Peptides against a protein of PDB entry 2Q3Z. Designs and how they scored, part 148

Target 1, 272 residues: chain A of PDB entry 2Q3Z
Amino acid sequence: YVLTQQGFIYQGSAKFIKNIPWNFGQFEDGILDICLILLDVNPKFLKNAGRDCSRRSSPVYVGRVVSGMVNCNDDQGVLLGRWDNNYGDGVSPMSWIGSVDILRRWKNHGCQRVKYGQCWVFAAVACTVLRCLGIPTRVVTNYNSAHDQNSNLLIEYFRNEFGEIQGDKSEMIWNFHCWVESWMTRPDLQPGYEGWQALDPTPQEKSEGTYCCGPVPVRAIKEGDLSTKYDAPFVFAEVNADVVDWIQQDDGSVHKSINRSLIVGLKISTKS
Target 2, 254 residues: chain A of PDB entry 2Q3Z as posed
Amino acid sequence: YVLTQQGFIYQGSAKFIKNIPWNFGQFQDGILDICLILLDVNPKFLKNAGRDCSRRSSPVYVGRVGSGMVNCNDDQGVLLGRWDNNYGDGVSPMSWIGSVDILRRWKNHGCQRVKYGQCWVFAAVACTVLRCLGIPTRVVTNYNSAHDSNLLIEYFRNSEMIWNFHCWVESWMTRPDLQPGYEGWQALDPTPQEKSEGTYCCGPVPVRAIKEGDLSTKYDAPFVFAEVNADVVDWIQKSINRSLIVGLKISTKS

## One batch from the design tools (peptide; made by RFdiffusion4, then SolubleMPNN)

Design b2_p23_5_s3 (from b2_p23_5 with H7D E8N F16L T17P S23E)
Fold by OpenDDE base, seed 3:
Structure b2_p23_5_s3 (fold): chain B 272 residues (1-272), chain A 23 residues (1-23)
Amino acid sequence: as target 1 above (272 residues)
Amino acid sequence: SEDEEFDNKYGEDIDLPGSVLPE
């Protein structure tokens, strides 16, 4: 997990699993230096350098910083996300073949955001950075991944009497979503939560005011312990949310229906 | 603005890598 520089990222759908090769390149020239720059431009360092540096020995702290800094939301982070298929002023997310070029571009352009990333790009760059910093990390793909926006562990759709979705689809299910899992101890939690921790660098929801996510123990998610920091309800929902249809009838009544056809969550962890 | 927080809220029904339209 720390030593592997080349790997695969799973994509596609639950029915049609695909993968792409990816060069993580954590040992390539200058990459470690770029990772250190990433730490030195983070908002916490800029606010209080001494405090930030004193906490860099904690993989929990560093992991959370990296999850926030891989995206350019709220800071001088690495990647700008875009999903509208309009990439003419940058690089298509689908064209990247590794993290090295992205990180080098970011640094060489004065830590300006690189255009563009999507979930697997965010995850892959985060994986590279975390590995550079000595944190064992793997990319994870979750098929039918839910994005819960209101922390109720549900994906809710409003439908008319004909079953047609009404209004803005604020909550969504991704065909696939990628994040990372990092191995670390959790001295900030009760014993037993050491091991794999989920971190999500794709800017989906704010955590404590910043677009970051985790670390949260994979064990906590598996056991349904949503009280553990960080962001357990959100990560839990990604893999376990129920889909609910609110069906409005002609008389104005609303009926709640559980959508059993939409199964959320099929997680695949890379073995490399 | 380029600083627009890409809020995944506006998932256009575009067959985007990652969107599952509820059947």
Scores: peptide ipSAE 0.022, ipTM 0.573, DockQ to the pose 0.076; fails the geometry check
Fold by OpenDDE base, seed 4:
Structure b2_p23_5_s3 (fold): chain B 272 residues (1-272), chain A 23 residues (1-23)
Amino acid sequence: as target 1 above (272 residues)
Amino acid sequence: SEDEEFDNKYGEDIDLPGSVLPE
């Protein structure tokens, strides 16, 4: 997971799984230096360099920093996300074929955000950075991936009497979403949570005031231990949320219905 | 801005990679 530079990222849908080739390129010239610069421009370093550097021996700490720094939200991070199909002033997320060009562009332009990324781009860049830093990492694709915004482990749709979705549609289910899993020990947790840890660099929700997510033990998610740091409820919801329809009746009353037609979560991990 | 929030305004377009599932 640290040695493989080329791989595939899974995309498409649960019914029609696709993949794209991706050059992670963690050993290409200058990439390590760029990853170190990424650490040196993170808000924690800028606030207290000595404290930040002293914590870089922790893959938990580094993983969380990288999760935040791969997106440009809150900081001088690498990628600006965009989902509106208007990419004329940058590079379409669909056109990237590897992490190296993205990282080089970021560095060469004075750590200016690169336009543009979406989930697999964020995940792939994070994977490159983490691998470069010696943390075994893989990209994960989750089909029917839930984005829970209110931490209730539900994706809630408000529907009228005709079944049409109403409201702001704040919560959603992606056809697919990508994040990374990194192998690390968790000395900050109870024994048994070592192993794969989920990290999500796509700026979906804030964690402790920053657009970052994880690390959270994959085991904790599997076992439903939602108290486990970091961001267990959010990651759990991505793969296990129930879909609820709030159906408005003619009299204005609302009926709760479990939508059993939508099954959240089908996770595929990349191989190295 | 460096603190730009997540924008999913057009995420419901089914033809986009990573789009929202249809209703």
Scores: peptide ipSAE 0.024, ipTM 0.576, DockQ to the pose 0.085
Fold by OpenDDE base, seed 2:
Structure b2_p23_5_s3 (fold): chain B 272 residues (1-272), chain A 23 residues (1-23)
Amino acid sequence: as target 1 above (272 residues)
Amino acid sequence: SEDEEFDNKYGEDIDLPGSVLPE
């Protein structure tokens, strides 16, 4: 989880699992220096360098900073996300084969955002950075991954009497989503939450005003302790949300139906 | 702004890795 530079990222769908090779390259020349630059350009450092540096001994703090800085939302972060298949002014997310080129491009262009990333690219870069900083980290893929936008642990669709979805689909389910899990102690929590912590660098929702997510104990998610910082409800929903259809009838009445055809969450963790 | 907000809308129309599941 720290020493392996080459690995695989799982993709595809729950029924048809695929993988791609990925060069994490955490020990390649200059990569550690780039990771340190990433820390030195984060908003917390720019606001108060002494306070930020004093907290870098905490993998909880560093993990949260890295989660926010791998995406370029709200800061000088590494990657700009794009999902519309218009990548002509950059690099297609599907074209990346490793984290090293991404990090070097970011640094060499004055910490300008690299175009473009999607979930596995964000996760892979985060994995590289965290490993560089000595935090054991693995990429995780979750199939049928929910994006809960209103923190109610539901994915809600509005449908007409014919079952057709009405309005915009604000809440979404990905065919797959990737994030990272990092091994750390949690002295900021009650005993028993040491171990794997989920971190999500894809800019899905804001946490404390920035596009970041976690760390949250995997154990807390498994046990349903949604009070555990950080972002337990969001991560819980990614793997456990229920899908609800609100069906409007011709008379204006609304019927709530549990959508049993859409099962959220099938997580696979990498071994290297 | 130069910062692009996350939007899942594009994943519905394009069959790409990490796209939104069709309903």
Scores: peptide ipSAE 0.024, ipTM 0.571, DockQ to the pose 0.085
Fold by OpenDDE base, seed 1:
Structure b2_p23_5_s3 (fold): chain B 272 residues (1-272), chain A 23 residues (1-23)
Amino acid sequence: as target 1 above (272 residues)
Amino acid sequence: SEDEEFDNKYGEDIDLPGSVLPE
């Protein structure tokens, strides 16, 4: 994982899996230096450099910092997300072929946000950075990935009597979503949670006031241990949320229907 | 504002990479 500079990122849908080639380029000239700059401009370093540096020996700490710094929300992070198909003032997320160009652009423009990223771009850049820092990391694609916004482990749709969706679609399901898994020990947790940890650099929800996610043990998600830091409920929902249709009848009654047709979560890890 | 929050609206209304329209 640390040694692989070129790979593939899976995209598309559960029914139509696609992939794109990606240059992670963690060993290319200057990339390690850029990753170190990324750490040195993080909010925790700016607040207390000595404390931040003392914690950089922890993959858990570093992973969480990187998850936050790959997006430009809340900080001088690398990428600005955009999903509205209006990319004329930047680079289309679909145009990127590797992390190296993104990281170089970020550095060369004084650590200004690079326009634009989407989930696989965020994940790929995070993967490059974590690999540079010596943390074994892989990109993961989850098909039918849920975004739970209210932490109830449900994706809720409100429908009228005709089955038409009503109100603001606050919660959504991605055809695919990408994040990373990093291998690390978890001395901060009970024994048995070492191994792959999910980290999500796409700015979907705030964790402890910052757009970051994880690390959370993949095992905890698999076993349904939602008490496990960090962000277990959110990551669990991405892969296991139930879809609920609330049907409002003319009489004002509301019926709950579990939509079993939408199976949330089909995770594919990159085969090293 | 510099803090562009994740706008979930665009993922649902447009058939863009990464979005699924509610069936």
Scores: peptide ipSAE 0.025, ipTM 0.568, DockQ to the pose 0.085; fails the geometry check

Design b2_p23_5_s4 (from b2_p23_5, 6 letters changed)
Fold by OpenDDE base, seed 1:
Structure b2_p23_5_s4 (fold): chain B 272 residues (1-272), chain A 23 residues (1-23)
Amino acid sequence: as target 1 above (272 residues)
Amino acid sequence: SEDEEYDEKYGEDIVLPGSVLPE
């Protein structure tokens, strides 16, 4: 995982899986230096450089920092997310073919945010950075990926008697979502949670005040241990949330229906 | 398109790339 510079990122839908080639390029000239700059401009370093540097020996700490710094939310991070199909003042997320150009653009423009990214771009850049830092990392794609905003492990829709969605769709399900898994020990947790850890650099929800996610043991998610740091409930919901339709009748009655037609969470890891 | 087929199958519950992510 650390040695692979070229790979594929899975996209599309559960029924129509696609992939794109991606150059991670972690060993290309100057990329490691850019990754070190990324660490040196993170909010924790700016607040207390000595403390930040002392903790960089921990893949857990570094992983969390990278998750936050790949997005430009709250800091001088790498990428600005955009999803409204208006990319004329930047680069379309669909146009990127690798992490190297993104990282070089970021550095060359004085650590200004690069326009634009979406989930696979965030994940791929995070993968490059983590690999550069010696952390075995892979990109994962989750089809029918839920975004739970209220930590109830449900995606809730409100419908009228005619089945029409009422109100704003605050919670959503992506056709696909990408994040990374990194291999590390978890000395900060109980034994048995070493191995793959999920990290999500796409700015979806704040974790401890910062748009970052993880690391959380993949095992904890599989076993439903939501008490494990970091962000187990959110990651669990991405892959296991139940979809609930609330049907409001004219008489004021509300009926609950579980959408059984949609299976949340089909995770595919990169094999290459 | 594949996106149209996906929307037809799963309805408006699925957000495709190009849809606004709530902040």
Scores: peptide ipSAE 0.028, ipTM 0.548, DockQ to the pose 0.148
Fold by OpenDDE base, seed 4:
Structure b2_p23_5_s4 (fold): chain B 272 residues (1-272), chain A 23 residues (1-23)
Amino acid sequence: as target 1 above (272 residues)
Amino acid sequence: SEDEEYDEKYGEDIVLPGSVLPE
């Protein structure tokens, strides 16, 4: 997980799984230096360099910093996300074939955000950075991935009497979503939560005021321990949310229906 | 703004890799 520079990222849908080759390139020339620059421009370093540096021995701390810095939200992070298919002023997220070019572009342009990323791009760059920093990391793809915005472990659709979705799609289910899992001890938690930790660098929800997510023990998610830091409810919902349809009738009444046709969460972890 | 750019993905019916599942 640290040594492999080339791999695959799973994409597509639950029914039609696809993959793309990806060059993580964590050992390519200058990449480690770029990762160190990434740490040195993070808001915590800028606020208190000594404190930030003293905490860099913690993969928990570093993982959380990286999850925030891979996206450009709130900071001088690496990637700007875009999902509207208008990529003419940058690079289409679908065009990237590796993390190295992205990181080099970021550095070479004075740590300006690179246009553009989506979930697998964010995840792949995070994977590269974390591997560079000596943290075993893999990209994870979750099919039918839920984005729970209100932390109720539900994806709620409001539908009219005809079944048409009404209102904003603040909560959503992705055909697939990617994040990373990193291997680390969790001395900040009770014993038994060492191992794979989920981190999500895609700017979906703010965690403690910053667009970052995790680390949260995969074990905690699997066991349903939502009290564990960080962001357990959100990550849990990504892989295990229930879908609820609120059906509004003509008389204004609303009926709750559990959508059993859509199963949230089919997670595939990469082996490299 | 960054938040505005983020918010633009919501409410649009796009079928792209990593997009919202169709209704």
Scores: peptide ipSAE 0.030, ipTM 0.565, DockQ to the pose 0.085
Fold by OpenDDE base, seed 2:
Structure b2_p23_5_s4 (fold): chain B 272 residues (1-272), chain A 23 residues (1-23)
Amino acid sequence: as target 1 above (272 residues)
Amino acid sequence: SEDEEYDEKYGEDIVLPGSVLPE
């Protein structure tokens, strides 16, 4: 999880699993230096360099910083996300074959955001950076991955009496979503939460004012301990959310229905 | 800003290859 530079990222759907080759390239020339620059341009460093540097011995702290800095939301982060298939002024997310070119482009253009990324690109770059910083990390793919926007552990759809979706689909389920898991101790938590920690660098929801997510113990998610920092409810929902249909009748009454056809969550962890 | 544009537009778009599942 630290030494492997080439690997695969799982994509596709739950029924049709695919993979792409990816060059993480954490040992290529200059990549470690770029990772250090990433730390030195993070908002916490800019606010108080001494405090930020003093906390870099904590993989919990560093993991959270990296989660925020891999995306360019709210900071001088690496990647700009785009999902509308309009990539003419940059590079299509589907065109990337590794993290090295992305990181080099970011640095070479004065830490200007690289266009463009999607979930696996964010996850892969985060994986490279974390590995460079000595944190064992793997990319994780979750099929039927929920994006809960209001922290109620539900994906809610509003429907008319005919079952047609009404209004904006603010909450969504991805065919697949990627994030990373990093191995670390959690001295900031109760005993027993050491091990794999989920981190999500795709800018989906703000955590403490920044588009970042985690680290949260995979064990906490498995056991349903949603009080565990960071962002346990969000990560829990990605893999366990229930889908609810709110069906409005012609008389204005609303019926709640559990959508059993949409099963959230099928997580695959990479072996390399 | 580009960040504001992201928040407004990209959260609802049908995404390839990471597409939103149909209801």
Scores: peptide ipSAE 0.030, ipTM 0.553, DockQ to the pose 0.081
Fold by OpenDDE base, seed 5:
Structure b2_p23_5_s4 (fold): chain B 272 residues (1-272), chain A 23 residues (1-23)
Amino acid sequence: as target 1 above (272 residues)
Amino acid sequence: SEDEEYDEKYGEDIVLPGSVLPE
């Protein structure tokens, strides 16, 4: 986990799983220095350097900082996400083959956001940074991954009487989504939640005002303990949300469609 | 080298109208 520099990232769909090779490169020249710069430009350091540094011994704290700093939302983070197939002014997310080039570009351009990333790129860079900082970390792929925006554990689609989707498609299901799991103790929680913790650096929803997610114990997600810090409901929904199709009739009535059943969540993780 | 572990749920892989298909 900490020592592995090369690996695979799983992509595709639940039915057609594929993978790409990825160079994490956490021990390559200058990468540790870049990871330390990442910590030194985070909003918490800029607000109170002494307090931030005093907390860097906590993998819980560092994990949450890294989750926020891998994306450039709200800070001087590493990657700008883009999903509209217009990448002409940067690098296509599909072109990356490792984290090292991304991190070097970020640092060499004065910590300007690198264009562009998608979920596996965010996850892979986070994995590199966390491993570099001595936190055992692996990339996780979840197929049929739900993005719940309103914390109701549902992905809701509204359709007219003809079955056409209405309104903005705010809630969605990814064919696949990637995040990371890091091994750490959780002294901030009740006993038994040590082990793998989910962290999601893809900017999907704000947590405590910042685009970050986790750490949340994988055990808490498995057991359905949604009160557990951090962001348990969101991560739970990624792997367990129900899909609801609403049919709005001309009379204003809304009915659940029972014509489709979708199983959310097929998680694949790696061990080194 | 990394070993793979997965939590499998059985069902059809369905692309919904609101779904995103990263490539």
Scores: peptide ipSAE 0.017, ipTM 0.496, DockQ to the pose 0.133

Design b2_p23_6_s1 (from b2_p23_6, 13 letters changed)
Fold by OpenDDE base, seed 5:
Structure b2_p23_6_s1 (fold): chain B 272 residues (1-272), chain A 23 residues (1-23)
Amino acid sequence: as target 1 above (272 residues)
Amino acid sequence: DEEKELEKEREIANSGLGQVPVQ
């Protein structure tokens, strides 16, 4: 989880799983230096360099910083996300084959955001950075992954009498979503939460004012302990949210239907 | 109905568009 430079990232859908090869390249020339630059341009370092550096021995702290810095939201982070199939002014997310080129482009262009990434690109770059920093890390794919925006553990759709979804579809389910899991102790939590911690560098929701997510113990998610930091409710919803359809009839009646045809969450962890 | 849903999922998986919303 630290030494492997080549691996696979799982994509597609729950019933039609696909994978792509990926070069993490954490030991390639100059990559460690770029990872250190990433830490030195993070908002916490810019605010108080001494305090930031004193906390870099904590994988909890570093993991959270990296989660925020892999995306360019709120800071001088690495990647700009885009999902609308308009990539003419950059690189299509689907064309990347490794983290090294992305990180080198970022650094060589004065830490300007690289265009473009989607979830697996964010996750893969985060995995490279965390491995460079000595934190055992793997990429995780979750199929039928929910994005809960209002923290109610539900994905709610509004439909008319014809079954057509109304509104802006703010809450949604992805065919797949990728994040990372990192191995660390959690001295900041009650005993028993050491082990794999989920971190999500894709900018989905703000955590304490910044587009970052985690670390949260995988155990906490499995056991439904939503009180533990960081961002347990959001990560829990990604893998466990219920889908609710609100159906509005012409007569003004509204009824609730639970969609059981689509099961949220099927997590696959890589062995590399 | 189940076959239709399966076909929709296949189309999503083979779209070449990366992440896409389902349903």
Scores: peptide ipSAE 0.446, ipTM 0.903, DockQ to the pose 0.589
Fold by OpenDDE base, seed 3:
Structure b2_p23_6_s1 (fold): chain B 272 residues (1-272), chain A 23 residues (1-23)
Amino acid sequence: as target 1 above (272 residues)
Amino acid sequence: DEEKELEKEREIANSGLGQVPVQ
């Protein structure tokens, strides 16, 4: 988890699983230095360098910082996300083959955001950075991954009488989504939550005012302990949300229907 | 019904668009 430089990232869909090779390259020349630069340009360091540095011995603290800094939202982070298939002014997310080129581009251009990333790119870069910093980390893929925007643990679709989705789609389910899991103790929590912690560097929802997510114990998600910091409800919803259809009839009446055909969440982790 | 859903998923998986909404 900390020594493997080459690996695979799972993509596709639940019934049609695919994978791509990825060079994490955490031991390549200069990569550790770039990871340290990433820490030195984070908002917490800029606000109070002494306090930030004093907390870098905590993988919980560092993990949360990295989650926020891998995306360029709210800070001088690494990657700009884009999903509309218009990548002419940058690099298509589908063209990346490793984390090293991304990190080097970011650093060499004065810590300007790299265009573009999607979930697996964010996750892979975060994995590289965390491994560089000595934190055992793996990339995780979740198929039929829910994005809950209103913290109700539901994905809600508004449909007409013909079953067609109406209006702007606020909430969604991705065919797949990637994040990372890092191994760490959790002295900031009650006993028993040491082990794998989920961190999501893809900018989806703000956590305490910043686009970051986690760390949250995988155990807490499995046991449904949504009070556990950080961001347990959001991560829980990614893998466990129920789908609800609000069907509007011609007469203006609305019918609530539970969608049992779409099952949210199928998580696959790598052993690399 | 089931075959239609399977075909939709196949199309998504083979789209080459990276992440896409399921619906």
Scores: peptide ipSAE 0.446, ipTM 0.876, DockQ to the pose 0.570; fails the geometry check
Fold by OpenDDE base, seed 2:
Structure b2_p23_6_s1 (fold): chain B 272 residues (1-272), chain A 23 residues (1-23)
Amino acid sequence: as target 1 above (272 residues)
Amino acid sequence: DEEKELEKEREIANSGLGQVPVQ
């Protein structure tokens, strides 16, 4: 979880699992220096360098900073996400084969955001950075992964009588989603939450004003303790949200569909 | 119906589009 530089990232769907090889490359030349630059350009450092540096001994703090800085939302972060299959002005997310080129491009272009990433790219870069900083980290893939936008732990679809999805489709379920789990103690929480912590660097929802997520104890998610910081409800929903499929009739009546059921969440943790 | 959904999932998995919404 720290020493392995080569690995696999799982993709595809629940019934058609795929994987790609990935070079995390945390020990390649200059990568640690780039990780330190990443910390030195984070908003908290820019606001108060002394305070930020004093907190870097905490893997909880560092993990949260890294989850925010791997994406370029609201800061000088590494990657710009894009999902619309229009990548002509950058690199297709599907083209990346490792974290090293991404991090080097980011640094060499004055910390300009790299185009483009999707979930596994964000997760893989975060994994590289966290490993560089001495935090045991692995990439995790969750199939049928929910994105809850209104914190109700539900994914609601509205369909017309013909089964066509209506509305803005803001809430969604990904065929797969990737994030990272990092091993750390949680002195900021009640006893028993040490161990694997989920961190999600893909910009999905803001946490305390920044597109970041976690760390949240995997145990808390398993036990349904949604009061546990950080972002327990969101991470819980990714793996456990209930799906409600509504049928809207022409007369305005609505009822739950009995013809479609989708189970959210099938998590695979990597061994390296 | 189930077979249709399975085939749709297969097509998505083989599309090369990366991460996509499940409709």
Scores: peptide ipSAE 0.444, ipTM 0.890, DockQ to the pose 0.566
Fold by OpenDDE base, seed 1:
Structure b2_p23_6_s1 (fold): chain B 272 residues (1-272), chain A 23 residues (1-23)
Amino acid sequence: as target 1 above (272 residues)
Amino acid sequence: DEEKELEKEREIANSGLGQVPVQ
């Protein structure tokens, strides 16, 4: 989780699981220095360097900073996300084979955002950075991963009388989504929440005004403790959201139906 | 149709499009 430089990232779908090789490369030349630059350009450092540096001994703090800085939203972060299959002005997310090239490009171009990433790219870069900083970290893939936008733990579809989804989907389910889990103590929480913590660097929802997510104890998600910081409801919904269909009838009435055919969440953790 | 849905999922998995929404 710290020493392994090469691994696999799982992709595809629940029924058609795939994987790609990935070079995390945390010990390659200059990578640690780039990770330190990442910390030194984060908004909290720019606002108050002394305070930021004093908090870098906390893996909780560092993990949250890294989750925000791996994406370029709100800051000088590493990657710009794109999902519309139009990558002509950059690099296709599917073309990356490791974190090293991404981080080097970012640094060598004056910390300009690298185009482009999707979830596994964000997760893999975060994994590299966290490992460089001495935090045991692994990439996690969740199939049928929900994106709950209104914090009600539901994915809601509006359908006509024929069952056809109407309009733009405000909420969605990804075929797969990747994030990272990092091992750390949680002195900021009640006893028992030490261990694996979920962190999500893919920009999905803002947390305290920044596109970041976690750390949240994996145990809290498993046990349904949604009061646990950070971002427990969102991460919980990614793996446990219920799907609801709102079906409009010909008479204008709306019928609520629980969709039991689509099961949200199937998490796979890497072994190394 | 379960067969149709399965084939759709297979096609998506092999499309090389990365992440895509389901349904």
Scores: peptide ipSAE 0.428, ipTM 0.867, DockQ to the pose 0.551

